# Ledger of designs, part 17: peptides against a protein of PDB entry 4Y8H

Target 1, 222 residues: chain A of PDB entry 4Y8H
Amino acid sequence: TTIVGVKFNNGVVIAADTRSTQGPIVADKNCAKLHRISPKIWCAGAGTAADTEAVTQLIGSNIELHSLYTSREPRVVSALQMLKQHLFKYQGHIGAYLIVAGVDPTGSHLFSIHAHGSTDVGYYLSLGSGSLAAMAVLESHWKQDLTKEEAIKLASDAIQAGIWNDLGSGSNVDVCVMEIGKDAEYLRNYLTPNVREEKQKSYKFPRGTTAVLKESIVNICD

## One batch from the design tools (peptide; made by RFdiffusion4, then SolubleMPNN)

Design b1_p11_8_s3 (from b1_p11_8, 3 letters changed)
Fold by OpenDDE base, seed 1:
Structure b1_p11_8_s3 (fold): chain B 222 residues (1-222), chain A 11 residues (1-11)
Amino acid sequence: as target 1 above (222 residues)
Amino acid sequence: GEVVGGGKGPS
């Protein structure tokens, strides 16, 4: 997995690749690693796919209840706190490594969470097996006061670095843009750089094209 | 086997 987050002048963008694996096997070529915690708070997940999905759904549910109870829009720091306390309780056994980002009445936010419950803050972050490939791009091209378009490009370039250089990453780039004063913009398959060329030939031959060289009937009943 | 969206990485 390669996941990234990038803050820009009026919000935050997160992005992810779309490969899932089972050991050396590609399990899914186009999985979704961006999860909605609330309408304006999204999370990118690395680690165990089931754990990332389950923990984000659980916290999303609790955030909704909290929002209803307080009559307030959900805050990214509330989601962060709930996630880290839950993960800490399970001492890293929940294999979720998360980039949590969003906009709320206090502004735009970008955080990361590790499976043992530690948290980090930054203007740009990467996690997953492709994190170093992504970080090489981020460290080279990140600047202060990015525009929305510059941040989307930077995030997508960082994910592509993971796609091309990390075996655990692949296929497509998903993006979610959370801008202050706007609805979240979820861009599923924002880039599809690995579309295979159409096959030039059909190998569907008429039945009987392959000659039968020998036939035998064996009785397998006693 | 466990379905993984990659590891945490060296970061």
Scores: peptide ipSAE 0.345, ipTM 0.796, DockQ to the pose 0.109; fails the geometry check
Fold by OpenDDE base, seed 3:
Structure b1_p11_8_s3 (fold): chain B 222 residues (1-222), chain A 11 residues (1-11)
Amino acid sequence: as target 1 above (222 residues)
Amino acid sequence: GEVVGGGKGPS
């Protein structure tokens, strides 16, 4: 996995690749690693796919209840606190490594969380097996006062570095843009740089290619 | 086996 977050002048962008793996096997070529906690608070997840999905759904539900109870828009720091306390409680056994980002009445925010419950803050962050490839791009090209378009470009370039250089990353780039005063913009498959060409041969063969030598009906419920 | 999003990366 390669996941990144980048702050810009008026908001924050997160991005992810779309490969999931089972050891050396590509399990899914186009999985979704961006998760909605609330309308304006999103996560990118690395680690165990089931854990990243489950923990973000749990905190998302609790954030909704908290928002209703307080009559306030949810804050990114509230989601961060709930996530880190939950993960810490389980001592890293929940394999979720998250970049948490969003906008709220206090502004735009970007954080990371590790499975044992530690948190970091920054203007740009990367996690996953492709994090070093991504960080090489971020460190080379990040500057203060990025525009939205520059931040999207930087984030997508950083994800592509993971796609090209990390075996655990691949296929497509997903992006979510959270700008102050606007709705979140989820850009599924913002880039699709790995479209496969048409196969030279079909795996469909005419019936009878392999002869049926015998047929029998048996009762399997006896 | 476990479906992984490529791991956490370096610590």
Scores: peptide ipSAE 0.329, ipTM 0.794, DockQ to the pose 0.111; fails the geometry check
Fold by OpenDDE base, seed 4:
Structure b1_p11_8_s3 (fold): chain B 222 residues (1-222), chain A 11 residues (1-11)
Amino acid sequence: as target 1 above (222 residues)
Amino acid sequence: GEVVGGGKGPS
């Protein structure tokens, strides 16, 4: 996995690749790694797919209840605190590594969380097996006062670095843009750089292509 | 086997 977050002048963008794996097997070529916690708070997940989905769903539900109880829009720091406390409680056994971002009445925010419950803050972040590939791009091209368009491009370029250079990352780029005063923009398959060309050969053969040379029937019942 | 969204990265 490669996941990134980038702050810009009026909001925050997160992005992810779309490969999931089971050991050496590509399990899904186009999985969704961006999760909605609330309408304006999204996260990207690395680690165990089931854990990232489950923990974000749980916190999303609790954030909704909290919002109703307080009569306030959800805050990113509230989601961060709930995620942190939950992950810490399970001592790293929930294999979720998250970039959490969003906009709320206090502004735009970008955080990361590790499975043991530690958190970081920054203007740009990367996690996953492709994080170093992504960070190489981020460190080279990040600047202060990014526009929305510049931030989307930077995030997408960082994800592509993971796609090309990390075995655990692949296929497409998903993006979510959260700008102050606007609805979140979820851009599923924002980039699809790995569309396969048509296969040159068909492997469909007529019945009887492989000749039966000999037949024997063996009863294996008791 | 367990479905993984890649590794966590370093640390």
Scores: peptide ipSAE 0.366, ipTM 0.801, DockQ to the pose 0.098; fails the geometry check
Fold by OpenDDE base, seed 5:
Structure b1_p11_8_s3 (fold): chain B 222 residues (1-222), chain A 11 residues (1-11)
Amino acid sequence: as target 1 above (222 residues)
Amino acid sequence: GEVVGGGKGPS
């Protein structure tokens, strides 16, 4: 997996690749790794697929209840706290590594969470097996005061670095843009750089293409 | 083994 988050001047963008694996096997070529916690709070997940999905749904439900109870829009830090406390309680046994981002009445936010419940904050972050490939791009091209378009480009380039260089990453780039004062923009398959061209050859031959010239049956048991 | 790096189903 390669997941990234990038803050820009008026919001935050997260992005992910779309490969899932089972050991050396590609399990899914086009899985979705971006999860909605609330309308304006999204996360990207790495690690165990079932755990990332389950934990984000759980916290999403609790955030919704909290929002209804308080009559307030949910805050990213509330989601962060709930996630980290839950993960800490399970002592890293829930294999969820998350980049959590969003916009709320206090502004735009970008955090990461590790399976043991530690959290980080930054203007740009990467997680997953492709995180170093992504970070190489981020460190090279990140600057302050990014525009929305620049941030999307940077995030997508960072994901592509994972796609091309990390065995655990592949296929497509998904993006979610959370801009202050706007609805979240979920861009499923924003880039599809691995569309295969039409096969030039077919190796499906009709039956009988190779004639059987001779057959012999040998008994190996007397 | 467990599925790693996944989440929601494919689209």
Scores: peptide ipSAE 0.358, ipTM 0.844, DockQ to the pose 0.050

Design b1_p11_8_s4 (from b1_p11_8, 4 letters changed)
Fold by OpenDDE base, seed 3:
Structure b1_p11_8_s4 (fold): chain B 222 residues (1-222), chain A 11 residues (1-11)
Amino acid sequence: as target 1 above (222 residues)
Amino acid sequence: GEVVTGGRGPS
């Protein structure tokens, strides 16, 4: 997996690749690693697919209840705290590694969480097996005061570094943009750089291509 | 069995 987050002048962008694996096996070529916690708070997940999905749904449900109780829009730091406390309680046995980002009444935010419950803050972050490939791009091209378009480009380039150089990453780039004062923009398959060319041969052979070597008719009684 | 890493399917 390669997941990234990048802050820009008026918001935050997260991005992910779309490969799922089981050891050396590609299980799914076009899975979704971006999860909605609330309308304006999204996360990217690495690690155990079931754990990343389940933990984000659980916290998303509790954030909705908290928002209703307080009559306030949910805050990214509230989601962060709830995720951290939950993951820490399970001592790393929930294999979720998350980049959490969003916009709220206090501004735009970008955090990361590890399975044991530690958290980090930054203007740009990467996680997953492709994180070093992504970070090489981020460290080379990140600057202060990025525009929305520059941040999307940078995040996409960082994910592509994982796609091309990390065995655990592949296929497509998904993006979610969270800008202050706007709805979140979820861009499923924002880039599809691995479209296969037309196959030279069809494997749909005419019936009878495989010869029948022997045939027998048997009466079966109970 | 192996643990699935990555994300959810399109279901």
Scores: peptide ipSAE 0.427, ipTM 0.887, DockQ to the pose 0.051
Fold by OpenDDE base, seed 1:
Structure b1_p11_8_s4 (fold): chain B 222 residues (1-222), chain A 11 residues (1-11)
Amino acid sequence: as target 1 above (222 residues)
Amino acid sequence: GEVVTGGRGPS
């Protein structure tokens, strides 16, 4: 997995690749690693797919209840706190590594969470097996006061570094843009750089093309 | 078996 987050002048963008794996096996070529906690708070997940989905759904549900109870828009720091306390309680056994981002009445936010419950803050972050490939791009091209378009470009370039160089990453780039004063923009398959060309020939031959050389019937019952 | 890493399938 390669997941990234990048802050820009008026919001935050997160991005992810779309490969799912089981050891050396590609389980899904086009999975979704971006999860909605609330309308304007999204996260990208690395680690155990079931854990990332389950924990984000649980916290998303609790954030909705909290929002209704307080009559306030959900805050990214509330989601961060709920996630880290939950993950800490399970001592890293929930294999969720998250980049949490969003906009709320206090502004735009970008955080990361590790499975043991530690948290980090930054203007740009990467996690997953492709994180070093992504970080090489981020460290090379990140600057202060990015525009929305520059941040999307930087995030997508960082994900592509994971796609091309990390075995655990692949296929497509998903993006979610959270800009202050706007609805979140979920861009599923924002880039599809691995579309295969149409097969030139069909290998569907007529039945009987392969000659039967021998036939035998063997009784296997005693 | 090995755990699945990554995310959910498209719905």
Scores: peptide ipSAE 0.407, ipTM 0.878, DockQ to the pose 0.050
Fold by OpenDDE base, seed 5:
Structure b1_p11_8_s4 (fold): chain B 222 residues (1-222), chain A 11 residues (1-11)
Amino acid sequence: as target 1 above (222 residues)
Amino acid sequence: GEVVTGGRGPS
């Protein structure tokens, strides 16, 4: 997996690749790794896909209840805290590595969470097996005061670095943009750089292509 | 931040 988050001047973008793997096998070429916690709070997940989905759904449900109870819009830090506490409780056995991002009444936020419940904050983050490839791009091209378009490009370039260089990453780039004062923009398959051309040849030959040259019946009954 | 090389679990 390659997942990234990048803050820009008026919000935050997260991006992910779309490969799922089981050891050396590509299990899914176009899996979704971006999860909605709330309308304006999204996360990208690395690690065990089932765990990332389940934990984000659980916290998403609890955040909705909390929002209704408090009559307040959900905050990214609330989601972060709930995720952190849940993951810590399970001592890393829930294999969820998350980049959590969003916008709320306090502004735009970008965090990462490890399976043991540690958290980081930054203007740009990467996780997953492709994280080093992504980080090389981020460190090379990140600057302060990114525009939305620059941040999307940077995030997508970082994911592509994972797609091209990490065996655990591949296929497409998914993006979610969370800008202050706007609805979240989920861009499924924002880039599809691995579309295969039509196969030039078919190995489906008509029946009878291989002629039977000789037939012999051998009785094997004593 | 620590780059966690999270292995992709199967989707």
Scores: peptide ipSAE 0.045, ipTM 0.659, DockQ to the pose 0.109; fails the geometry check
Fold by OpenDDE base, seed 4:
Structure b1_p11_8_s4 (fold): chain B 222 residues (1-222), chain A 11 residues (1-11)
Amino acid sequence: as target 1 above (222 residues)
Amino acid sequence: GEVVTGGRGPS
């Protein structure tokens, strides 16, 4: 997995690749790693797919209840706190590594969370097996006062670095843009750089293409 | 089987 977050002048963008793996197997070529906690708070997940989905749904539910109870729009720091406390409680056994981002009445925010419950803050972040590939791009091209378009470009370039250089990352780029004063913009398959061309040959052969030289039927049951 | 890493399906 490669996931990134990038702050820009009026908001935050998160992005992810779309490869799911089961050891050496590509389980899904186009999975979704961006999760909605609330309308304006989204999370990118790395690690155990089920854990990332479940924990974000749980906290999303609790954030909604909290919002209703307080009569306030949910805050990213509230989601962060709930997530980290939950993950800490389970001592890293919930295999969720998250980039949490969003906009709220206090502004735009970008955080990361590790499975043991530690949190980080920054203007740009990367997690997952492709994080170093992504960070190489981020460190090379990040600057202060990014525009929305520059941030989307930077985030997508960072994800592509993971797609090309990390075995655990692949296929497409998903993006979610959270700008102050606007609805969140979820861009599923923002980039699809790995569409395969039509195969040059069909390998469907008629029956009998491989000659049967000898056949023997053996009963192995008494 | 090994644990699946990544995210949910598109559905």
Scores: peptide ipSAE 0.414, ipTM 0.883, DockQ to the pose 0.049

## One batch from the design tools (peptide; made by RFdiffusion4, then SolubleMPNN)

Design b1_p12_1_s1 (from b1_p12_1, 4 letters changed)
Fold by OpenDDE base, seed 1:
Structure b1_p12_1_s1 (fold): chain B 222 residues (1-222), chain A 12 residues (1-12)
Amino acid sequence: as target 1 above (222 residues)
Amino acid sequence: SLAEQIRAAELS
């Protein structure tokens, strides 16, 4: 997996590759690693697929209830705290590694969470087996006061570094843009750089192509 | 084992 987050002047972008693996097997070539916690709070997940999905759904549900109870829009720091406390309680046995980002009434935010419950903050972050490939791009090209377009480009380039160089990453780039004062923009398959051209020939031969050379009937009754 | 790895999908 390669997941990244990048803050820009008026919001935050997260991005992910779309490969799921089971050891040496590609389980899914086009899975979705970006999850909605709330309308304007999204996360990218690495680790155990089921755990990333389940924990984000659980916290998303609780965030919605909290929002209704307090009559306030959900805050990224609330989601962060709920996630980290939950993960810490399970002592790393829930294999969720998350980049959590969003916009709320207090501004734009970008955090990461590890399975044991530690959290980090930054203007750009990467996680997953492709994180070093992604970070090489981020460290080379990140600057302060990025525009939305620059941040999307940087994030997608960082994900592509994972796609091309990390065995655990592959296929496509998904992006979610969370800009202050706007709805979140989920860009499923923002880039599809690995589409194979249509096969020139079919190996589905007509029935009867293989001739029957011999036939025998054997009685197996006593 | 491969069998064990197949039981859990990973987002490595």
Scores: peptide ipSAE 0.140, ipTM 0.659, DockQ to the pose 0.142; fails the geometry check
Fold by OpenDDE base, seed 3:
Structure b1_p12_1_s1 (fold): chain B 222 residues (1-222), chain A 12 residues (1-12)
Amino acid sequence: as target 1 above (222 residues)
Amino acid sequence: SLAEQIRAAELS
């Protein structure tokens, strides 16, 4: 997996590849690793697919209830706190490694969470087996005061570094843009750089290609 | 084992 987050002048962008694996096997060529916690708070997940999906749904449900109870739009730091307390309680046995990002009444935010419950903050972050490939791109090209378009390009370039250089990453680039004062923009398959060309040959031969040399009908009932 | 790996999808 390669997941990244990048802050820009008026918001935050997260991105992910779309490969799922089971050891050496590609289990899914186009899975979704971006999850909605609330309308304007999204996360990208690495680790165990079932755990990343389940924990984000659980916290998403609790964030909705909290928002209704307080009559306030949900905050990224509330989601962060709920996630880290839940993960810490299970001592790393829930294999969720998350980049959490969003916009709320206090501004734009970008965090990461590890399975044991530790959290980090930054203007750009990467996680997963492709994180070093992604970070090489981020460290080379990140600058202060990025525009939305520059941040999307930087994030997608960082994901592509994982796609091309990490065995655990592959296929497509998904993006979610969270800009202050706007609805979140979820861009499923923003880039599809690995469309397979048509196969040169088919093994579907005409019927009768292999001759029937003998046929027999046998009664196998007692 | 391979059987154990098939039980859970990984986003490594």
Scores: peptide ipSAE 0.116, ipTM 0.630, DockQ to the pose 0.140; fails the geometry check
Fold by OpenDDE base, seed 2:
Structure b1_p12_1_s1 (fold): chain B 222 residues (1-222), chain A 12 residues (1-12)
Amino acid sequence: as target 1 above (222 residues)
Amino acid sequence: SLAEQIRAAELS
């Protein structure tokens, strides 16, 4: 997995690749790793697929209830706190590694969470097996006061670094843009750089292609 | 094991 988050002048963008694996096997070529916690708070997940999905749904549900209870729009820090406390309670056994981002009445926010419950804050972040490939791009090209378009490009370039260089990452780039004063913009398959061409040949041969040269019956019983 | 890895999907 390669997941990234990048803050820009008026919001935050997160992005992810779309490969799911089972050891050396590609389990899903186009999975969705971006999850909606609330309308304007999204996260990207790495680690165990079931855990990332389940924990984000659980916290999303509780954030909605909290929002109704407090009569306030959900805050990213609330989601962060709920997630980290939940993950800490399970001592890293819930294999969720998350980049959490969003906009709320206090502004735009970008955080990361590890499975044992630690959290980080930054203007740009990467997680997953492709995180180093992504971070190489981020460290090379990140600057202060990015525009929305620059941030989307930077995030997508960072994800592509994972796609091309990390075995655990692949296929497509998903993006979610959360800009202050706007609805979240979820861009499923923003880039699809790995569309396979039509196969040139078929392995479906007519019957009799392999000739029977000899037949024998051998008794192998005592 | 490989068998265990096949049972659990990962995002890595």
Scores: peptide ipSAE 0.149, ipTM 0.651, DockQ to the pose 0.134; fails the geometry check
Fold by OpenDDE base, seed 5:
Order: C-alpha cells, then sequence, then structure tokens
Structure b1_p12_1_s1 (fold): chain B 222 residues (1-222), chain A 12 residues (1-12)
C-alpha cells in the first residue's frame, strides 16, 4: 500500500493506490483504500483491509452520533481521538494504519495513526509499504503554500512512486480533496496508468495444435 | 468467500 496526505493553502488532499495483496498474490487490483468517516472527513488505510474498513465505519458512526448530540459539525481531531483510543485499547491487534484528513469549522487537518494508537501531524504524510517511495517524492517536491492543483499532482506523483517501485502497491490512484467551504471531492481512479493494452495474440489454440506422440491402452482388470 | 478473503487481505 501507498497512502499519502498533503495539505494545501485551502484544504487537504489524500490519495491511495488500489492494490490489495495476500502474500505474493494480488488479491484485488482495484480496491478502495479511501474511506469516508463523515462528509468532510476522509481517511486512507493501510494494513489489514477488514480492520481499516471496520474501524473507520465504527468511528464514522460514532462521529455522526456525536455530531447530532452536540449539534456541531464533526471535527477531525474528534475522529483522531476516537480512532487512537480504540486502536490503543487493542494494543496493535487491529491492523489499521491510517492517514486521517478533513475540513471542519476549525480549518483543515492532516494526521496519521498507527495500529498501536500513536498519532502524528504534518503538512505531508505517507504510510504503507510504499511510504518511502512516496516520501522520496514528497521530500523532493513539497513546498509551502501549495495550490489545490499542485497538491493533487504532488499526492498523485507520490502514489505513483509507490505503484512503480513498491511490490505492495499497484494499479490506480484514488484521490479525495477536502477544501474549506466546499464538499469533499472523491476522485475514484483519478489516474489509471496501468491499463493493459489489447492482447496481440490469442492463447486459445485450435484442436490438434499439440500432436499426440504416443498412445497406450492398459487393461486394469485382471 | 472470495469477498471475505479480499477483505481479510493485506493492504501492506
Amino acid sequence: as target 1 above (222 residues)
Amino acid sequence: SLAEQIRAAELS
């Protein structure tokens, strides 16, 4: 997995690759690793697929209830706190590594969470097996005061670094843009750089392509 | 099921 988050001047963007693996096997070539916690709070997940999905849905549900109870729009820090406390309680056994981002009445936010419940903050973050490949791009090209377009490009370039260089990452780039004062923009398969060309040859051979060299009939009854 | 196996798979 390669997941990234990048803050820009008026919001935050997160992005992810779309490969799921089972050991050396590609289990899903186009899985969705971006999850909606609330309308304007999204996360990207690495680790165990079921755990990332389940924990984000659980916290998303509780955030909605909290929002209704308090008559307030959900805050990223509330989601962060709920996630980290939940993960900490399970001592890393819930294999969720998350980049959590969003916009709320207090502004735009970008955080990361590890399975044991630690959290980090930054203007740009990467997680997953492709995180180093992504970080190489981020460290090379990140600057202050990114525009929305620059941030999307930077995030997508960072994901592509994972796609091309990390065995655990592959296929497509998903993006979610959360800009202050706007609805979240979820861009499923924003880039599809691995579309296979049309097959040049058919692998269905006519009958008789392989000649029978020898035949023997053996009676198995005695 | 295959779907369950995919959900149990690693995102790495």
Scores: peptide ipSAE 0.110, ipTM 0.648, DockQ to the pose 0.116; fails the geometry check

Design b1_p12_1_s2 (from b1_p12_1, 5 letters changed)
Fold by OpenDDE base, seed 4:
Structure b1_p12_1_s2 (fold): chain B 222 residues (1-222), chain A 12 residues (1-12)
Amino acid sequence: as target 1 above (222 residues)
Amino acid sequence: SLAEAIRAAELA
């Protein structure tokens, strides 16, 4: 997995690749790693796919209840705190590594969370097996006062670095843009740089192309 | 099990 977050002048963008793996096997070529915690708070997940989805849904539900209880729009720091306390309680056994980002009445925010419940803050972050590939791009091209367009470009370039250089990352780039004063913009398959070319040959042969060479009937009853 | 395999799928 390659997941990134990048703050810009009026918000935050997160992005992810779309490969899921089971050891050496590509389990899903186009999975979704961006999860909605609340309308304006999204996260990107690395680690165990089921855990990232389940924990974000759980906290999303509790954030909604908290929002209703407090009569306030949900805050990124509330989601962060709830996530980290939950993950800490389970001592890293919930394999969720998250970049959490969003906008709320206090501004735009970008955090990361590890499975044991530690949290980090930054203007740009990366996690997953492709995090170093992504970080190389981020460190090379990040600057203060990024525009939305520059941040989307930077985030997508960082994800592509993971796609091209990390075995655990691949296929497409998903993006979510959270700008202050706007609805979140979820851009599923924002980039699809790995569309397979049309096959030069079709291997759909007529039925009967393969001859029956031998037939045997075996009784399996005792 | 299939369920275990699904749970073990990593977003690598």
Scores: peptide ipSAE 0.073, ipTM 0.620, DockQ to the pose 0.126; fails the geometry check
Fold by OpenDDE base, seed 2:
Structure b1_p12_1_s2 (fold): chain B 222 residues (1-222), chain A 12 residues (1-12)
Amino acid sequence: as target 1 above (222 residues)
Amino acid sequence: SLAEAIRAAELA
């Protein structure tokens, strides 16, 4: 997995690859690793896919209830706190590594959370097996006061670094843009750089293509 | 490394 978050002048963008793996096996070529916690708060997940999905749904539900109870729009720091306390309670057994980002009445925010409940803050972040490939791009090209378009490009380039260089990452780039004063823009399959061409030949041959040269029936039962 | 630890934990 490669997941990234990048702050820009008026919001935050997160992005992810779309490969799911089971050891050396590609289990899903086009999985969704971006999860909606609330309309304007999204996260990207690495680690155990089921855990990332389940924990974000759980916190999303509780954030909605909290929002209704307080008569306030959800805040990213509330989601962060709920996630980290939940993950800490389970002592890293919930294998969720998250980049949490969003916009709320206090501004734009970008955080990361590890499975044991630690949290970080930054202007750009990467997690997953492709995080080093992504971070190489981020460290090389990140600058202060990015535009929306520059941030989307930077995030996408960072994900592509994971796609090309990390075995655990692959296929497509998903993006979610959260800009202050706007609705979140979820861009599923924003880039699809790995579309396979049509197979040039058929590998289906008529029966009898391989000639039966000899046949013998052997009784192997006593 | 952190990346190696994450790879070890990654499951579908």
Scores: peptide ipSAE 0.034, ipTM 0.525, DockQ to the pose 0.469
Fold by OpenDDE base, seed 3:
Structure b1_p12_1_s2 (fold): chain B 222 residues (1-222), chain A 12 residues (1-12)
Amino acid sequence: as target 1 above (222 residues)
Amino acid sequence: SLAEAIRAAELA
């Protein structure tokens, strides 16, 4: 997996690859690793696929209830706190490694969470087996005061570094853009750089390609 | 075992 987050002047972008693996096997070529916690708070997940999906759904449900009880839009730091407390309770046995990002009434935010419940903050972050490949791109090209377009490009270039150089990463780039004062923009398969060409051979042979050498009819007595 | 690995999809 390669997941990244990048802050820009008026918001935050997250991105992910779309490969799922089971040891040496590619289990899914086009899985979704971006999850909605709330309309304007999204996360990218690495680690155990079932755990990343389940924990984000659980916290998403509780954030919705919290928002209704408080009559306030949900905050990224509330989601962060709920996630880290849940993960810490299970002492790393829930294998969720998350980049959490969003916009709320206090501004734009970008955080990461590890399975044991530690959290980090930054203007750019990467996680997963492809994180070093992604970070090489981020460290080379990140600057302050990025535009939306520059941040999307930087994030997608960082994911592509994972796709090309990490065995655990592959196929496509998914993106989610969260800009202050706008709805979240989820861009499923924003880039599809691995479309396979037409196969040169078909194993559908004409009927009769294998000759029949002998036929026999046998009556089996009941 | 290979069978146990099939049960857990890892996002490595």
Scores: peptide ipSAE 0.061, ipTM 0.586, DockQ to the pose 0.138; fails the geometry check
Fold by OpenDDE base, seed 5:
Structure b1_p12_1_s2 (fold): chain B 222 residues (1-222), chain A 12 residues (1-12)
Amino acid sequence: as target 1 above (222 residues)
Amino acid sequence: SLAEAIRAAELA
């Protein structure tokens, strides 16, 4: 997995690759690793796919209830706190590594969470097996006061670094843009750089392509 | 393994 988050001048973007693996096997070529916690709070998940999905759905449900109870729009820091407390409770046994981002009445936010419940903050973040490949791109090209377009490009370039260089990452780039004062823009398969050309050959051969070289009939009854 | 957990590994 390669997941990234990048803050820009008026919001935050997160991005992810779309490969799921089971050891050396590609289980899914086009899985979705971006999850909606609330309409304007999204996360990207690495680790155990079931855990990332389940924990984000659980916190998403609780955030909605909290929002209704308090009569307030959901806040990224509330989601962060709920996630980290839940993960800490399970002492890293819930294998969720998350980049959490969003916009709320207090502004735009970008955080990361590790399975043991630690949290980090930054203007740009990467997680997953492709995180170093992504971070090499981020460290090379990140600057303060990015535009939305620059941030989307930077995030997608960072994901592509994972796609091309990390065995655990592959296929496509998904993006979610959360800009202050706008609806979240979920860009499923924003880039599809691994579309195969038409297969040049068929592996179906006519009957008789392999000649019978020898035949023997054996009576198995006395 | 922890290394597998860093990947979008489905439950091994």
Scores: peptide ipSAE 0.039, ipTM 0.563, DockQ to the pose 0.299

